# Ledger of designs, part 91: peptides against a protein of PDB entry 5VVV

Target 1, 276 residues: chain A of PDB entry 5VVV
Amino acid sequence: FLCGVVEGFYGRPWVMEQRKELFRRLQKWELNTYLYAPKDDYKHRMFWREMYSVEEAEQLMTLISAAREYEIEFIYAISPGLDITFSNPKEVSTLKRKLDQVSQFGCRSFALLFDDIDHNMCAADKEVFSSFAHAQVSITNEIYQYLGEPETFLFCPTEYCGTFCYPNVSQSPYLRTVGEKLLPGIEVLWTGPKVVSKEIPVESIEEVSKIIKRAPVIWDNIHANDYDQKRLFLGPYKGRSTELIPRLKGVLTNPNCEFEANYVAIHTLATWYKSN
Target 2, 276 residues: chain A of PDB entry 5VVV as posed
Amino acid sequence: FLCGVVEGFYGRPWVMEQRKELFRRLQKWELNTYLYAPKDDYKHRMFWREMYSVEEAEQLMTLISAAREYEIEFIYAISPGLDITFSNPKEVSTLKRKLDQVSQFGCRSFALLFDNIDHNMCAADKEVFSSFAHAQVSITNEIYQYLGEPETFLFCPTEYCGTFCYPNVSQSPYLRTVGEKLLPGIEVLWTGPKVVSKEIPVESIEEVSKIIKRAPVIWDNIHANDYDQKRLFLGPYKGRSTELIPRLKGVLTNPNCEFEANYVAIHTLATWYKSN

## One batch from the design tools (peptide; made by RFdiffusion4, then SolubleMPNN)

Design b2_p16_6_s4 (from b2_p16_6, 12 letters changed)
Fold by OpenDDE base, seed 3:
Structure b2_p16_6_s4 (fold): chain B 276 residues (1-276), chain A 16 residues (1-16)
Amino acid sequence: as target 1 above (276 residues)
Amino acid sequence: SKYEESRKRYFEAALK
C-alpha cells in the first residue's frame, strides 16, 4: 500500500530542504511514499525533453538519496502530454533517455502523467492510434517494459476523476481501453468522483476499479489549494472510509502549496491509514 | 501557452 505525499500542485515547488523535512516526517508517521510531480518544474512538464544539468542532477541525486535514508519510496513523475507526438519514435526515444538519466540518479520508481491535457491527437497520431487512450497506453507500456518493469510504475489518465469521464466512469471508452490494454503491473492514479473530492465513496472506487481492472492509487486533492489562493484547508483527512484501504493500491495526498501548512493534512492521513 | 491552458483546465474543474 503506497501512502504518503504527491508534490503535484501548480505553483512554486518545495525546496530541497523542505522535501528532506517531508521525508523525515513521513518516516516518523510510518508513511512510505513521495511522488515527485511539481507542475512548475520545467523539466517535469513544459520542457520534459530536456535533460537535467549537472547541477540539477546533483540536487536530484541528493534528494533521492535522502528519500532512501528515510525509507521513503521516491517516485519520479514526468508529464510529456502537453506536446508529445506518440507515433514519433524520436519522441519515445527522448522520453527513454530522460528516464535513463533519472534512473542513473538512483531512482527505481516512475510515473507517467497525462493529466490536464487536451484529448485531441495530432494528425500523425490519428493515423497510428485508434484513440488517445491507445496512444497513451502504447507509450506507457513501452516505457514500463524499457525500464525493466519497475516494482512501482504509475499512470495518470487524462480522465483521472468521475467528472472527466465521458459519458461516465463505468461506460468511458477511454478508461475501458486503459483497463484492457495497460499492463497489469502499472498502477492507475485517480482523484475520486471530482478533481477535489469532498468524499470518496466505496462504491465509486468499486466502479472505477471494475473498468480499469485494478485497484487505483488515490491522488488526493482534499488539501490542495493551488486552484484557490484564498483557500487554506487545515482540517483533518476526512470523507474517506477506512474500508477504502483494502480496495486501493495507495493514497498520496497533494496538499497545500505552503509546506508549513501541511502538518495536519499529512498527520491525519497517517492516522487514517493506521486505523485500518 | 499549453502550460497555462493545462493549469486553467485544472483550476476550472477544481472549483466545481
Scores: peptide ipSAE 0.697, ipTM 0.967, DockQ to the pose 0.956
Fold by OpenDDE base, seed 5:
Structure b2_p16_6_s4 (fold): chain B 276 residues (1-276), chain A 16 residues (1-16)
Amino acid sequence: as target 1 above (276 residues)
Amino acid sequence: SKYEESRKRYFEAALK
């Protein structure tokens, strides 16, 4: 069971010292996972093709080593979906080289994210792939196999919550393709019925699990404030029955942008997790 | 930009 934090918000990323402090807290609270997915890391999303510099590499190596020291699984995410051409072998090779570099930093767990992108493929991709889901699954499977089928590999679908599913969760052709064609060793990220789910009912997890043919990992935006930084979400982790735990592969909270605001959010997630 | 459109899509959905 993956339980911890995803740094997945829009806005100023946490500094390396904050991330190290996070790992210390995660270990202390018996959490086990950190997903590196800061939207404003240029080389994560906007400039995903660009290799890390020597200085950036040193920082990431140090960060990954720190995660290992605190027995926290470090998952490196990349979000190529803004401008990747799935059918272009050069794009696939560029993605492979980027993940090879991160593997050289000592990273062993990875994620491919296709969140918050347009569903429309370019003309070249339409000639090769039957649907957007087929294109995403194809590259994800290829990358997963290329990396030697790492123990932890995550996929974030474009339809990552109930409200993004067309026509709905149980009938989504996109999620059906993901469920049927995504290799079984790849985990699927999900935010619940909404992007920011006030509640995640058990029945909603059963519904999505059926179509994706696996238990999801919750990317939980309950404490996310990037969409309204005038607000701080200081309340406890709530609106998730502990009955979800045996029905999930994990829960990763995407909390407030302000690192210092997240004590209650993360601590109460840990209490929730340990209560089952 | 595609990044701004992406962020906007998320922000609008996060408020619903």
Scores: peptide ipSAE 0.706, ipTM 0.970, DockQ to the pose 0.954
Fold by OpenDDE base, seed 4:
Structure b2_p16_6_s4 (fold): chain B 276 residues (1-276), chain A 16 residues (1-16)
Amino acid sequence: as target 1 above (276 residues)
Amino acid sequence: SKYEESRKRYFEAALK
């Protein structure tokens, strides 16, 4: 069971010292996972093709080493979906080289994120792939196998919540393709019925699990405030029955952008997780 | 930009 934090918000990423402090807190609270997915890390999303500089590499190596020191699984995410051409072997090779670099930093767990992108493929991709889901699954499977089938590999679908599913969760052709074609060792991220789910009913997890043919990892936006930085979410982790735990592969909270605001959010997630 | 469009999609959906 993956339980911890995803740094997955839009806005100023946390500094390295905050991330190290997070690892200390995660260990102390018996949480086990950090997903590196800051939207405003230019080399994570906008410039995903760009290799890390020597200085950036040293910082990431130090961060990954710190996660290991605190027995936190460091998952490196990349979000190529803004402008990748899936059918272009040069793009695939560029993605491979980027993940090879991160592997050299000592990273062993990875995620491919296709969140918040347009559903339309370019003309070249339409000639090769039957659908957007087929394109995403193809590259995800290829990368997963190329990396030697890492123990932890995550996929974030473009339809990552109930409200993004067309026509709905159980009938989504996109999620059906993901469920049928995504290799079984790859985990699927999900935010619940909504992007920001006040509640995640058990029935909603059973529904999505059926179509994706696996238990999801919850990317939990309950404490996310990037969409309204005038608000801080200081309340406890709530609206999730502990009956979800045996039906999930994990829960990663995407909390407030302000690192200092997240004590209650993360601590109460830990209490929730340990209550079952 | 594609990034701004991406962020806007999320922000509009997160408020619903």
Scores: peptide ipSAE 0.710, ipTM 0.969, DockQ to the pose 0.956
Fold by OpenDDE base, seed 1:
Structure b2_p16_6_s4 (fold): chain B 276 residues (1-276), chain A 16 residues (1-16)
Amino acid sequence: as target 1 above (276 residues)
Amino acid sequence: SKYEESRKRYFEAALK
């Protein structure tokens, strides 16, 4: 069971010292996972093709080493979906080289994210792939196999919540393609019925699990505040029954942008996890 | 930009 934090918000990323302090807190509270997915890291999303500099490499190596010291699984995410051409072998090779570099930093766990992108493929991709889901699954499977089938590999679908599914969760052709064609060793991220789910009913997890043919990892936006800069979410982790735990592969909270505001959010997630 | 459109899509959905 993956339990911890995803740094997955829009806005100023946390500094390296905050991330190291996070790892110490995660270990102390018996949590085990950190997903590196800051939207405003240029080399994660906007400029995903660009290799890390020598200085950036040193910082990432130090961060990954710190995660290992605290027995926290460090998952590196990349979001190529803004402008990747899936059918172009050069694009696939560029993605492979980027993940090779991160592997050399000592990273062993990875994620491919296709959240918040346009559903329309370019003309070249339409000639090769039957749908957007087929294109995403093809590249994800290829990368997963290229990396030697790492123990932890995550996929974030474009339809990552109930409200994004067309026509709905149980009948989505996109999620059906993901469930049927995504290799079984790849985990699927999900935010619940909504982008920001006040509640995640057990029945809603059973519904999505059936179509994706696996238990999801929850990307939980309950404490996310990037969409409302006037608010801090300081309340406890709630609206999730402990009956979800045996029905999930994990829970990663995407909390407030302000690192110092997240004590209650993370501590109460840990209490929830240990209460089962 | 594609990034700004992506962010806007998320923000509009997060408020619903």
Scores: peptide ipSAE 0.712, ipTM 0.970, DockQ to the pose 0.964

Design b2_p16_7_s1 (from b2_p16_7, 8 letters changed)
Fold by OpenDDE base, seed 3:
Structure b2_p16_7_s1 (fold): chain B 276 residues (1-276), chain A 16 residues (1-16)
Amino acid sequence: as target 1 above (276 residues)
Amino acid sequence: MKKYEEAKERYKKAAL
């Protein structure tokens, strides 16, 4: 069961000292996972093709080593979906080389994120793939196999919540293709019925699990505030029954952008997890 | 840049 934090917000990424402090807290609270997905890291999303510099490499190596010191699984995410051409073997090779570099930093767990992108494929991809889901699954499976089928590999679908599913969760052709074609060792990220789910009913997890043919990992935006700079969520982790725990592969909270605001959010997630 | 900002705006609109 993956339980911890995703640094998955829009806004200023946490500094290395904040991330190390996070790992100390995660260990202390018996949480086990950190997903590196800061949307404002240029080489994560906007410039995903660009290799890390020597200085950036040293920072990431230090961060990954710190996660290991605190027994926290460091998952490196990349979000190529803004401008990747899925049918172009050079793009696939570029993604491979980027993940090879991160593997050299000592990273062993990875994620491909297709959140917050346009559903329209380019003309070249339309000639090769039957749908956007087929294109995403193809590259995800190829990368997963290329990396030697790492123990933890995550996929974030473009339809990552109930409100993004067309026509709905149980009938989504996109999620059906993901469920049918994504290799079984690849985990699927999900935010619940909404982008920011006030509640995640058990039935909603049973519905999505059926179509994706696996238990999801919750990317939990309950404490996310990057969508409204005037909001700060200081309340407890709530609106999730502990009956979800046996039906999930994990829960990763995407908390407030302000690192110092997240004590209650992360601590109460840990309390929830240990209450099963 | 443009696609990133468009993505961020879609997210913000869906999160509110």
Scores: peptide ipSAE 0.649, ipTM 0.954, DockQ to the pose 0.968
Fold by OpenDDE base, seed 5:
Structure b2_p16_7_s1 (fold): chain B 276 residues (1-276), chain A 16 residues (1-16)
Amino acid sequence: as target 1 above (276 residues)
Amino acid sequence: MKKYEEAKERYKKAAL
């Protein structure tokens, strides 16, 4: 069971010292996972093709080593979906080289994220792939196999919540294709019925699990404030029954952008996780 | 850049 934090917000990423402090807190609270997915890391999303510099490489190696020191699984995410051409073998090769670099930093767990992108494929991809889901699954499976089938590999669908599913969760051709064709060792990220789910009912997890043919990992936006940084979400982790735990592969909270605001959010997630 | 900002605004509108 993956339980911890995703740094998955829009806005200023946490500094390396904040991330190391996070790992110390995660260990202390018996949480086990950190997903590196900061939207405003240029080399994560906007400039995903660009290799890390020598200085950035040193920082990431140090961060990954710190995660290992605190027994935290460090998952490196990349979000190529803004401008990747899935049918272009040069794009696939560029993605492979980027993940090879991160693997050389000592990273062993990875994620491919296709969140917040347009559902429309380019003309070249339409000639090769039957649907957007087929294109995403194809590259995800290829990358997963290329990396030697790592123990932890995550996929974030474009339809990552109930409100993004067309026509709905149980009838989505996109999620059906993901469920049927995504390799079984790849985990699927999900935010619940909404982008920010006030509640995640058990029945909603049973519904999505059926179509994706696996238990999801919750990317939990309950404490996310990047959509309205005039607000801080300081309340406890709530609106998730402990009956979800046996029906999930994990829960990763995407909390407030302000690192200092997240004590209650993360601590109460840990209490929730230990209550089952 | 433009696609990133458009994506961010779609997310923000869906999160509210």
Scores: peptide ipSAE 0.673, ipTM 0.958, DockQ to the pose 0.963
Fold by OpenDDE base, seed 4:
Structure b2_p16_7_s1 (fold): chain B 276 residues (1-276), chain A 16 residues (1-16)
Amino acid sequence: as target 1 above (276 residues)
Amino acid sequence: MKKYEEAKERYKKAAL
């Protein structure tokens, strides 16, 4: 069971010292996972093709080493979906080289994120792939296999919540393709019925699990404030029955952008997780 | 940049 934090917000990424402090807290609270997915890290999303500099590499190596020191699984995410051409072998090779670099930093767990992108493929991709889901699954499977089938590999679908599913979760051709064609060792990220799910009913997890043919990892936006930085979510982790735990592969909270605000959010997630 | 901002605004609108 993956339980911890995803740094998955829009806005100023956490500094390396905050991330190290997070790892200390995660260990102390018996949480086990950190997903590196800061949307405003240029080399994560907008400039995903760009290799890390020597200085950035040293920082990431140090961060990954710190995660290991605290027994926290460091998952490196990349979000190529804004402008990748899935059918272009050069794009695939560029993605491979980027993940090879991160693998050299000592990273062993990875995520491919296709959140917050247009559903429209380019003309070249339409000639090769039957759908956007087929394109995403193809590259995800290829990367997963290329990396030697790492123990933890995550996929974030473009339809990552109930409200993004067309026509709905159980009938989504996109999620059906993901479920049918995504390799079984790849985990699927899900935010629940909504982008920010006040509640995640058990039935909603059973519904999505059926179509994706696996238990999801919850990317939990309950404490996310990047959509409205005038709000700060200081309340406890709630609206998730502990009956979800056996029905999930994990829960990664995407909390407030303000690192200091997240004590209650993360601590109460840990309490929730340990209460089962 | 434009696609990123458009995506961010779609996310923000869907999160509200």
Scores: peptide ipSAE 0.679, ipTM 0.959, DockQ to the pose 0.962
Fold by OpenDDE base, seed 1:
Structure b2_p16_7_s1 (fold): chain B 276 residues (1-276), chain A 16 residues (1-16)
Amino acid sequence: as target 1 above (276 residues)
Amino acid sequence: MKKYEEAKERYKKAAL
């Protein structure tokens, strides 16, 4: 069971010292996972093709080593979906080389994210792939196999919540293609019925699990504040029954942008996880 | 740049 934090918000990323302090807190609270997915990291999303500099490499190596010291699984995410051409072998090779560089930093766990992108493929991709889901699954499976089938590999669908599913969760052709064609060793990220789910009913997890043919990992936006800069979410982790735990592969909370605001959010997630 | 900002605004609108 993956339990911890995703740094997955829009806005100023956390500094390396905040991330190291997070790992210490995660270990102390018996949590085990950190997902590196800061949307405003240029080399994660907008400029995903760009290799890390020597200085950036040293910082990432130090961060990955610190995660290992605290027995925290460090998952590196990349979000190529804004402008990747899936049918172009040069794009696939560029993605492979970027993940090879991160593997050299000592990273062993990875995520490929297709959240918050346009559903329209370019003309070249439409000639090769039957749908957007087929293009995403093809590249995800190829990257997973190229990396030697790492123990933890995550996929974030473009339809990552109930409100994004067309026509709905159980009938989505996109999620059906993901469930049928995504390799079984790849985990699927999900935010619940909404982008920010006030509640995640057990029945809603049973519905999505059936179509994706696996238990999801929850990307939990309950404490996310990047959509409203005037709000801080200081309340406890709630609206998730402990009956979800045996029905999930994990829970990763995407909390407030302000690192110092997240004590209650992360501590109450840990209490919830240990209550089962 | 443009696609990133358009995506961010779609997310914010769906999160509210």
Scores: peptide ipSAE 0.669, ipTM 0.957, DockQ to the pose 0.975

Design b2_p16_7_s2 (from b2_p16_7, 6 letters changed)
Fold by OpenDDE base, seed 1:
Structure b2_p16_7_s2 (fold): chain B 276 residues (1-276), chain A 16 residues (1-16)
Amino acid sequence: as target 1 above (276 residues)
Amino acid sequence: MEKYEKAKKKAFEAAK
């Protein structure tokens, strides 16, 4: 069971010292996972093709080493979906080289994120792939196999919540393709009925699990504040029954942008997890 | 909820 934090918000990324402090807190609270997915990290999303500099490499190696010191699984995410051509072998090779560089930093767990992108494929991709889901699954499976089938590999679908599913969760052709064609060793991220789910009913997890043919990892936006920088979410982790735990592969909370605001959010997630 | 979905979409459009 993956339980911890995703740094997955828009806005100023956390500094390396905040991330190291996070790992110490995660260990102390018996949480086990950190997903590196900061939307405004240039080489994560907008410039995903760009290799890390020597200085950036030293920082990431130090961060990954710190995660290992605290027994926290460091998952490196990349979000190529803004402008990748899925059918172009050069794009696939560029993605492979980027993940090879991160593997050299000592990273062993990875994620491909296709959240917050357009559903339209370019003309070249439409000639090769029958749908957007087929294109995403093809590259995800290829990368997963290329990396030697890592123990932890995550996929974030473009339809990552109930409100984004067309026509709905149980009938989505996109999620059906993901469930049928995504290799079984790849985990699927999900935010619940909505992007920010006030509640995540058990029945809603059973519905999505059926179509994706696996238990999801919850990307939980309950404490996310990137959409309203005038608000801090200081309340407890709530609206999730502990009956979800045996029906999930994990829970990763995407908390407030302000690192210092997240004590209650993360601590109460840990209490929830240990209550099962 | 709708506000966040709109904010995500705006962030996506601003990155184009």
Scores: peptide ipSAE 0.061, ipTM 0.787, DockQ to the pose 0.124
Fold by OpenDDE base, seed 5:
Structure b2_p16_7_s2 (fold): chain B 276 residues (1-276), chain A 16 residues (1-16)
Amino acid sequence: as target 1 above (276 residues)
Amino acid sequence: MEKYEKAKKKAFEAAK
């Protein structure tokens, strides 16, 4: 069971010292996972093709080593979906080289994120792939196999919540393709019925699990404030029955952008997890 | 459409 934090918000990323402090807190609270997915990290998303500099490499190596010291699984995410051509072998090779570099930093767990992108494929991809889901699954499976089938590999679908599913969760051709064609060792991220789910009913997890043919990892936006940084979400982790725990592969909270605001959010997630 | 869904859509549109 993956339980911890995703740094998955828009806005200023956390500094390396904040991330190290996070790992110390996660260990203390018996949480086990950190997903590196800061949307405004240029080399994560907008410039995903660009290799890390020597200085950035040293920082990431130090961060990954710190995660290991605190027994926290460091998952490196990349979001190539803004401008990748899935059918172009050069794009696939570029993605492989980027993940090879991160593997050299000592990273062993990875994520491919296709959230917050257009559903339209380019003309070249339309000639090769039957749908956007087929294109995403193809590259994800290829990368997963290329990396030697890592123990932890995550996929974030473009339809990552109930409100983004067309026509709905149980009938989505996109999620059906993901469920049928995504290799079984790859985990699927999900935010619940909505992007920010006030509640995640058990029945809603049973519904999505059926179509994706696996228990999801919750990307939980309950404490996310990137959409309104004038607000801080300081309340406890709530609206999730502990009956979800045996029905999930994990829960990763995507909390407030302000690192200092997240004590209650993360601590109450840990209490919730241990209560089962 | 929820406030966050609108904000994510806007952030996506601004990143194009």
Scores: peptide ipSAE 0.063, ipTM 0.786, DockQ to the pose 0.125
Fold by OpenDDE base, seed 2:
Structure b2_p16_7_s2 (fold): chain B 276 residues (1-276), chain A 16 residues (1-16)
Amino acid sequence: as target 1 above (276 residues)
Amino acid sequence: MEKYEKAKKKAFEAAK
């Protein structure tokens, strides 16, 4: 069971010292996972093709080493979906080289994220792939196999919550393709009925699990505030029954952008996890 | 569409 934090918000990423402090807190609270997915990290999303510099490499190596020291699984995410051409073997090779570099930093767990992108493929991809889901699954399976089938590999769908599913969760052709064609060793991220789900009912997890043919990892935006900089979400982790735990592969909270605001959010997630 | 869904869409559109 993956339980911890995704740094998955828009806005200023956390500094390395905040991330190290996070790992210390995660260990202390018996949480086990950190997903590196800061939207405004240039080489994570907008410039995903760019290799890390020597200085950036040293920072990431130090961060990954710190995660290992605190027994936290460091999952490196990349979000190539803004401008990748899925059918172009050079793009696939570029993605492979980027993940090879991160593997050299000592990273062993990875994620491919296709959240917050347009559902439209370019003309070249439309000639090769029958749908956007087929394109995403193809590259995800290829990368997963290329990396030697790492123990933890995550996929974030474009339809990552109920309100983004067309026509709905149980009838989504996109999610059906993901469920049928994504290799079984790849985990699927899910956010619940909405982008910010006040509640995540058990029935809603059963519905999505059926179509994706696996238990999801929750990307939980309950404490996310990147959408409203005038608000801090200081309340407890709530509106999730502990009956979800045996039906999930994990829960990763995407909390407030302000690192210092997240003590209650993360601590109460840990209490929730240990209460089952 | 929820307030956050609109904000995510706007953030995505601004990142293009």
Scores: peptide ipSAE 0.064, ipTM 0.782, DockQ to the pose 0.125
Fold by OpenDDE base, seed 3:
Structure b2_p16_7_s2 (fold): chain B 276 residues (1-276), chain A 16 residues (1-16)
Amino acid sequence: as target 1 above (276 residues)
Amino acid sequence: MEKYEKAKKKAFEAAK
C-alpha cells in the first residue's frame, strides 16, 4: 500500500530542504511514499525533453539518496502530454533517455502523467492510434517494459476523476481502453468523484476499479490550494472511510503549496492509514 | 470543484 505525499500542485515547488524535512516526517509517521510531480518544475512538464544539467542532477541524486535514508519510496513523475507526438519514435526515444538519466540518479520508481492536457491527438497520431487512450497506453507500456518493469510504475489518466469521464466512469471508452490495454503491473492514479473530492464513497472506488481492472492509487486533492490563493485547509483528512484501504493500492495526498501548512494534513492521513 | 477545474485548465492553457 503506497501512503504519503504527492508534490503535484501548480506554483512554486518545494525546496530540497523542505523535501528532506518531508521525508523525515513521513518516516516518523510510518508513511512510505513521495511522488515528485511539481507542475511548474520545468523539466518535469513544459521542457520534459530536456536532460538535467550537472547541477540539477546533483540535486536530484541528493534528494533520492535522502528519500532512501528515510526509507521513503521516491517516485519520479514526468508529464510529456502537452506536446508529445506519441507515434514519433524520436519522441519515445527522448522520453527513454530522460528516464535513463533519472534511473542513473538511483531512482527505481516512475510515473507517466497525462493529467490537465487536451484530449485531441495530432494528425500523425490519428493515423497510428485508434484513440487518445490507445496512444497513451502504447507509450506507457513501452516505457514500463523498457525500464525493466519496475516494482512501482504509475499512470495518471486524462480522465482522472468522475467529472472528467465521458459520458461517465462506468461507460468511458477512454477508461475502458486503459483498463483493457494498460499492463497489469502499472498502477492508475485517481482523484475520486471530483478533482477535489469532499468525499470518496466506497461505491465510487468499486465503479472505477471495475473499468480500469485494478485498485487505483488515490491522488488526494482534499488539502490542495493551488487553485485558490485564499484557501488554506487546515482540517483533518476526512470523508474517506477506512473501508477504502483494502480497495486501494495507495493514497498520496497533494497538500497545500505552503509546506509549513501541511502538518495536520499529513499527520491525519497517517492516523487514518494506521486505523485499518 | 469548478474553480479548481478552471484554474487547472487556465494553467494548462498558459503552458501552451
Scores: peptide ipSAE 0.052, ipTM 0.753, DockQ to the pose 0.125

